# Ledger of designs, part 6: peptides against a protein of PDB entry 8OXM

Target 1, 371 residues: chain A of PDB entry 8OXM
Amino acid sequence: FKAEFRLAGGVNLPKIIDCVGSDGKERRQLVKGRDDLRQDAVMQQVFQMCNTLLQRNTETRKRKLTICTYKVVPLSQRSGVLEWCTGTVPIGEFLVNNEDGAHKRYRPNDFSAFQCQKKMMEVQKKSFEEKYEVFMDVCQNFQPVFRYFCMEKFLDPAIWFEKRLAYTRSVATSSIVGYILGLGDRHVQNILINEQSAELVHIDLGVAFEQGKILPTPETVPFRLTRDIVDGMGITGVEGVFRRCCEKTMEVMRNSQETLLTIVEVLLYDPLFDWTMNPLKALYLQQRPEDETELHPTLNADDQECKRNLSDIDQSFNKVAERVLMRLQEKLKGVEEGTVLSVGGQVNLLIQQAIDPKNLSRLFPGWKAWV

## One batch from the design tools (peptide; made by RFdiffusion4, then SolubleMPNN)

Design b1_p8_4_s1 (from b1_p8_4, 4 letters changed)
Fold by OpenDDE base, seed 4:
Structure b1_p8_4_s1 (fold): chain B 371 residues (1-371), chain A 8 residues (1-8)
Amino acid sequence: as target 1 above (371 residues)
Amino acid sequence: LGLPPVFD
């Protein structure tokens, strides 16, 4: 290991370290503290399995449909080492950084990212109608710019076209697998884009198996398919390549039902894998910048006396696990709202739900559904 | 970084 480190920023102040392997190659690593990486590690294993299924199918293999994975090594319940996603940038940093974000560069007369967030925060406790009206005003005055990512990074037209297709395929694969695994929407800082491949890397996988539905602001979309995500696909948007890649991914997932159910069942009943949403996690995920000051939970060690009978906890956990497995089975059968859909019908429903401004307007403003 | 939820 080199003696020097860098900070990656954020509340947990993760350390970026460089190591030289026995092969003489330098490898950058991210050391996280105060974070449980077990869920990330498990979800990376599930993604590797999904990638194996996608590579076995001729139609998905020809399209190179994959979810980008990274190595995770949990060291404790509160620390671990991650592979550094070298040559990636958070889509939120590219789009909405304060100094040189693509929205500010390409749309200097639009609302600032701060103005958009402020407007949506002001209506957070309002009716769905008021949220929708303000969301539409924000969207009208904050036009998508993510098309410029590929235009800036890939100057050759043939390379640009190939990379835009790689991006579109990456979004499709991660959206459908993310829906099946119940990952939902994704914060703009938890989606990285590779500056060389144009593929997405999803990080911080701490919400899975539909546990985001029980957050203080429940989500309303099966995956992130916001206006900037769509703009990165180019003029066809969700039509053509994206839709076909979603359908082919969904076809492989549905045809792999038994394998997916068996693996997810093992994970849901693993006592070492806490996938459930707890109130502290829920608060952390939807915290306001203003709330950082007061909630030092003095987790006094003495709240061990909620010896809720181990039996009642286990029975409640098992009922949640059974419900997650039943819903996963429904998704893999194409059961949506009590109706059995074809692959094309199911994918169409999911796309419509993900792009609906009424659904997007109800999301937590901290996740910037207008981006 | 704030994680987001999941749909029915």
Scores: peptide ipSAE 0.005, ipTM 0.453, DockQ to the pose 0.078; fails the geometry check
Fold by OpenDDE base, seed 3:
Structure b1_p8_4_s1 (fold): chain B 371 residues (1-371), chain A 8 residues (1-8)
Amino acid sequence: as target 1 above (371 residues)
Amino acid sequence: LGLPPVFD
């Protein structure tokens, strides 16, 4: 290890360390403290398995459908080492950075990111109708700009076209696999984009198995398919390449039902893997000041071992695990709202749910559904 | 704040 470290910012003050390997190569690593990386490590293993399934299928292999993964080494319940995602940027930093964000650069007469957030926070406790009206006003005055990411990074037209396809495929693959696994908390800082490949890297996998639906403000979308995410696909939007890649990913997932269920079952019943949403985690996720710069004191989850009777905890846990497995099985059968759908019908329903402004307007303001 | 374990 080098003697010097950098801070990555944020409340947990993760340390960027440079390590010299026995091969003489420098490797950057992110050391997180006060964060449980076990869920990230488990979800990365599930993503690697999904990638293996996608590589076995000729149609998904030819399309290079993969989820970007990173190495996670959990060291304790509150510490671990992450692979540094070199050459990635949060989509939020590119889009809505206060100084030089793409919205400010390309749409200087639109509402600022701060004005949009303020308007949505003012209606956070209001009716769904009032939230929808304000969300539509925000959307009208905050037009998508993510098409400019590929245009800025890839000046050659042939490279630009290939990278826009890589982006669209990455969104499709991660959206469908993320939906199957019930991945939540897909705010603009939890999605990185690789500046060289245009592929997405999903980070902070701490909300899975639809646990986002039990938050104080429940998640109402299956994945992030907001206006900027769609704008990055270019003129075809959700049609053509995106839809076909979603369908081919869903087909592979549905055809791999037994393998997916068996692995998720082992993970859900692992006593070392706490995937359940707790009230303190729920409060932390929905009280985040969106400005990563404010040192709010981490509520130490002091070990209030609520000595709930061990028997009542175990029975409640098993019922939640069974419900998660049943819902996963339904998704893999194409059962949506009690109806069996084809792959195309299921993918269409998920796209419609993800782009519905009524669903988007109901999200927590910190999710930035207008971006 | 403890030093990370020295991996040899």
Scores: peptide ipSAE 0.000, ipTM 0.374, DockQ to the pose 0.026
Fold by OpenDDE base, seed 2:
Structure b1_p8_4_s1 (fold): chain B 371 residues (1-371), chain A 8 residues (1-8)
Amino acid sequence: as target 1 above (371 residues)
Amino acid sequence: LGLPPVFD
């Protein structure tokens, strides 16, 4: 390891370190403290398995459908090392950076990212009707700009077109696999875009198996398919390439039901893998002021070991695990709201749910559903 | 002081 480190931004101030491998190659790593990377590591293994399934199928292999993965090494229950995703940027950084974000650059007369967030925070505890009205006002005055990512990064028209297709395929693959696994907390800082490939890298995988639905503000969308995400696909939007890639990904997942259930079952019953949402984690996820204001939470959570009887914990855990497996099996059968759907019908329902402004307006303001 | 693992 080099003697110097850099701080990454954010509340936990992760350390960026450079190491020289046994091969003599320099590799940048992110050291997180006060964070449990075991869930990220497990979810990366599941993504690698999904990628293996996608590569075995001729139709998904021809489309290069894959989820971008990164190396995760947990060191303890509260520390680990991540591969630094070199040449990636958070989509939020590109879109809604305060100084030079694409919204400010291309739409200088629209609402600022701060104005949008403030308006949605003011209605956070209001009715669904009031949230919807304010969300529609925000959306009218904050128009999508993510088309400009590929236009800025890829000046050659043939490369630009190829990268826009790579982006669209990456969104489709990650959306469907993310939905199957119940991946939540898909805010604009948890999705990186690769500046060379235009592929997405999903980070902070700490909300999985639909645990986002038990947050104080429950998640109401199956994946992130917001207006900017769609704008990055270009003039076809969700139609054509995106829809077909979703359908082909869903087809492979449904045809791999037994394999996926077996893997997820092993993970859900692994005593070393805490995938359940705890109240402190739920509070932390939805109390994050997205404002860069240095609120050092000196949460000395004294570990008051509430000695809940081990038997009641185990029975409650097993019932949650069983429910997750049942819901995973339903998704893999195409069961939505008690109805069996075709792959095309299921993908269509998921797209409609993900783009519905009524669902988007109900999300936690820190999810930035208007972006 | 756990040394972070070197990724191969």
Scores: peptide ipSAE 0.000, ipTM 0.383, DockQ to the pose 0.029
Fold by OpenDDE base, seed 5:
Structure b1_p8_4_s1 (fold): chain B 371 residues (1-371), chain A 8 residues (1-8)
Amino acid sequence: as target 1 above (371 residues)
Amino acid sequence: LGLPPVFD
């Protein structure tokens, strides 16, 4: 290990360390403290299995459909080491950086990212109608620019076209697998883009199995398919390549039901894997930027062994696990709102739900649904 | 370094 470390930004102040391997290669690593990386490690294993299923199918293999994965080593319930995703940038950093963000560079007369956030925070406690009206005003005055990512990074037209296609395939694969697993908290800092491949890397996998629906502001979309995400696909948007890649991914997931259910069942009943949303975690994920100053988590977990009958806790946990498994089975059967859908019908419904400005306007303002 | 499976 090098003697020097860097801090990554954010409340938990993760340490970036550089390690020289026995192979002489330098490897950057992220050391997180005060964070349970077991969920990230578990979800990475599920993504590796999904990649194996996608590589077995000829249609998904030909399309190179894959989820980008990274290495996670949990060290304790509150610490671990992650592989640093070298050559990646958060989509939020590219799009809405205060100094040199793509929105500011390409749309200098639009609302600033700060003005958009302020307008949506002002209506956070208002009606759904008021949220929708303000969201539409924000969207009208904050036009998408993510097409410029591929144009800036890939100057050769043939490479540009190939990378835009790789991006569109990556969005499709991660959206469908993320929906099946109920992956939440897909804000613009939890999605990285690789500057060489144009593929997405999903980080911070701490909201899974639809636990985003039990947040103080519930999640209303199956995945992130916002205007900038669509703009990065180019002129066809969600049609053609994206839709076909979603359908082929969903077909593989639905044809792999037994394997997916068996693995998620093992996950849900693992006594070492807490996938349930803690109320304190739920508050932390939806805190106001202004409230970051005071909550020193002096959670001294004084182990007050509240001898709540182990039986009642276990029965409540088992009922939640069973409900998650039932909902996963429904998704894999194409059961949506009590109706059995074809792969094309299910993918169409999910796309419509993800792009609906009524659903997007209801999200927590920190999710930045206008981006 | 192979990551050990989180599930034994």
Scores: peptide ipSAE 0.000, ipTM 0.393, DockQ to the pose 0.024

Design b1_p8_4_s2 (from b1_p8_4, 4 letters changed)
Fold by OpenDDE base, seed 2:
Structure b1_p8_4_s2 (fold): chain B 371 residues (1-371), chain A 8 residues (1-8)
Amino acid sequence: as target 1 above (371 residues)
Amino acid sequence: LTLPPVFD
């Protein structure tokens, strides 16, 4: 370890440390405190398995469909070391940074990110109709700019085109894998973009197995496919490359049903892996004022000994695990809303759900659904 | 769960 460390910012002030490996290579690491990295570590292993499945299939391998992974070393229930994703930036930092954000640079006459946030917070406790109207007003006055990411980073037209395709493939793969695993909390700070590859890195994997649906403001979209996410794909949007990559990823996931169910079953019943949403975590995710700079640490509740009979806790846990497995099996069979869909039908439904402004307007303001 | 590979 080098003698110096940097702070990454945020409430928990994660420490960036430089390590020299046994191989003589310097590696940056992020030391998180007051955060349980076990869920991140587990989800990274599941992503690695999904990548293995995607590499075995010829059609997904030819498209280089992968979900980006990073190394996680949990040290305790409240501390660990992450690989520092060098050369990545949060999509939120690029898009909505207060001083130099792409929205401010390219759309200086649009609403500020703060104005958009404020408008959506003012209607947070209002009807779905009022939320929808304000969301549409925000969207009209906050136009997408994420196309400029690839244009700024990749000046050569051939490289620019290849990187835009890499981005589109990364969004497709992570969206479908994330949907299958029920990955939530996909706000703009939990999604990094690699400035060299244009691939996405999903961080803070603390909301999985559709636990975002049991938040005080439930998640209403299967993945992040907001206007900026789509704008980054260029003129074709969700049509063509994105849709085909989603379909090919979903095909591999559905054809790997037994493997995925077996892995997830082992994880759901691992007594060391708490994937369940607790009230303090729910409070943390949806009551903090968005300081836009925060690496959101998962506050695990101290196990206050609520002396509920161990048997009733175990029975309630088992019933949640069974429901998660049943829903995972449904997804892998293409069962949506009680109907069996083809891969193309299922992917189409998921895209429509993810882009629906009625679903987007119902999200927690902190998710920034207008970005 | 295999421990994630320690940085070799």
Scores: peptide ipSAE 0.000, ipTM 0.400, DockQ to the pose 0.028
Fold by OpenDDE base, seed 5:
Structure b1_p8_4_s2 (fold): chain B 371 residues (1-371), chain A 8 residues (1-8)
Amino acid sequence: as target 1 above (371 residues)
Amino acid sequence: LTLPPVFD
């Protein structure tokens, strides 16, 4: 290991360390403190299994449909080491960096990212109608720019076109697999883009199995398909390549239902894997200051043993696990709102839910649904 | 086995 480290931004001040392997190669690692990386490690294993299923199918293999994965080594319940995703940038850093973000560069007369955030925070406790109206005003004055990512990084037109397709396929694959697994907290800092491949890397997998729906402000979208995410696909948006890649991914997931159910069942009942949303974790996720610099003191969760009878905790846990497994089975059967849908019908419903400005306007402001 | 430093 090198003697020097760098801080990554964010509340937990993760340390970037460089190590030289026995092969003489330098490798970057991210060390997180105060965070349980067991869920990230488990979700990476599930993503690797999904990738195996996608590689077995000829249609998904030909499209190179994969979820980008990284190495996670949990060291304790509150610490671990991650592979640093070298050559990636958070989509939020590219889009809404305070100094040189793409919105500021390409749309200097639009609202600033701060103005958008402020407007949405002011209506956070208001009606859904007031949230929708302010969200539409923000969207009108904050126009998408993510098309410029591929245009800046890939100057050759043939490479540019190929990379835009790689991006669109990556969004489709991660969106459908993320929906099946109930992945939440998909804010703009939890999604990285690879500057060489244009593929997405989803990080911070601590909200899964639809636990985002039990947050104080519940999640209302199945995945992130915001205006900038769509703008990166180019002129066809969600139509054509994206829709077809979602359908082919969903077809593989539905045809692999027994394998996926068995894996998730083992994970849900693993006594070493806490996937349930703790109230303190829920508060932490929706109290994140926007400024990477605010040292929130970790509330010492004093282990006030609330003596809930162990029996009542176990019965409540089992009922939640059963409900998650039932909902996963419904998704894999194409059951939405009590109706059995075709793959195309289910994918269409999910796309419509994800792009609906009424659903987007109801999200927590820190999710940045206007980006 | 020195435990990795507790990150402050």
Scores: peptide ipSAE 0.000, ipTM 0.379, DockQ to the pose 0.033
Fold by OpenDDE base, seed 3:
Structure b1_p8_4_s2 (fold): chain B 371 residues (1-371), chain A 8 residues (1-8)
Amino acid sequence: as target 1 above (371 residues)
Amino acid sequence: LTLPPVFD
């Protein structure tokens, strides 16, 4: 290890450490404190299994369909080491950075990211109709710019075209795998883009198995397929390459039903793996600026574990685990809203749900559905 | 705390 460390910023002040291997190569690591990396580690193992299934299929292997993974080593319930995703940037930093974000550079006359967030926060407690109207006004005055990511990074036209295809394939694979696993909290800071490969890296996997649907503001989309995500695919948008890659990924997932169910069943019943949404985590994920002032520090986290009878907690947990497993089985059978769909029908429904401005307008404003 | 070699 080098004697010096850097801070990565943010509330938890993660430490970047440089390690020299026995091979003489320097490797960066991110040391997180006050964060439970066990769920990230488990979800990375599931992603590696999904990648193994995708590599075994000739059609998905030829398309290089993979979900990007990173190494996670949990050290305790509140600490761990991550592989530093060198050469990645949060899509939110590229798009909506306050100083030099792509929206400000390419669309200087549009609403600022702050104006968009303010407008959506003002209607947060309003009707779905009022949220939809304000969301449509925001979208009209905040036009997508993510096409410029590949244009800025890849000046050669042949390389640019290949990287735009790699991006589109990465979005398709991660969207379908993420949907099957019920991955939530896909805000613009939890999705990194690799500046060399144009592939996405999904981080902070703490909302899985559709636990985003039980948040105070429920998640209403199966994955992030917002206007900027679509704009990065180029002129065909969700049609052609994206749709075909979603269908081929979904085909492999459905044909691997038994393997996926067995893995997820073992994980859901692992007593060391807390995947359930707790009220404190829900409050942390959807903090309102107004609610920060009334949280007097007098919540002594007295670890009065309210010993709710261990039997009633266990029965309630088992019923939630069973429902999650049953819903996973339905997805892998193509059962949507009580109807059995073909792979193409299921993928079409998921795309329509993900791009529907009525669903997008209902999301928590911190998710930034207009980006 | 010697972190175990994370990169096999």
Scores: peptide ipSAE 0.000, ipTM 0.386, DockQ to the pose 0.024
Fold by OpenDDE base, seed 4:
Structure b1_p8_4_s2 (fold): chain B 371 residues (1-371), chain A 8 residues (1-8)
Amino acid sequence: as target 1 above (371 residues)
Amino acid sequence: LTLPPVFD
């Protein structure tokens, strides 16, 4: 290990360290404290299994359909080491960085990212109709710019085209596998883009198995397919390459139903893997500026009265696990809203749900559904 | 890897 470390930004102040391996190679690592990396580690294993399934199928292998993975080593319930994703940038940093974000550079007369967020926060407690109207006003005055990522990074037209295809394939694979695993919508800082490959890396997998639906503001989309995500695909948007890659990924997932169910069942019943949404985690993920003032940490650990009988906790847990498994089985059968759909029908429904401005307008404003 | 921003 080098004696020097850097701080990564954020409340938990993770440390970036450089390690020289026995092979003489320098490897950058992120050391997180006050964070449970077990869920990230488990989800990376599931992604590796999905990648194995995708590599076995000729049509998905030819398209190089993969989810980008990173190494996670949990050290304790509150600490671990992550592989540093070198040569990646958060899509949110590229798009909506306060100093030099692509929206500000390419659309200087549009609303600022702050103005958009403020407008959507002002309607957060209002009707769905008012949220939709304000979301449409925000969208009209905050036009997509993510096409410029590939144009800035890849000056050669042939390379640019291949990288835009790599991006589109990465979005398709991560969207469908993310839907199967119930990852839901993803915050723009939790999606990294590789500046060399144009592939996405999904980080901080703390919401899985549709637990985003039980948040104070429930998720309303199966995956992130916002206007900037679509703009990065180029002029065809969700049509052509994206749709076909989603269909081929979904075909492999549905044909691997027994394997996926068995894997997820083992994970859901692992006593070392807490995937359930707890109230503190829900608050942390959707903090309101108004709620910071009243949360005096009277987490006196001495409320002994939450000796909810271990039996009632176990029965409640088992019922949640069973519901997750039933919903996973439905997804893998193509059962949506009580109807059995073809792969094309299911993928079409998911795309329509993900791009619907009515669904997007209902998302938590912190997740920036207009980006 | 960046921390998710705390939703300010």
Scores: peptide ipSAE 0.005, ipTM 0.448, DockQ to the pose 0.180

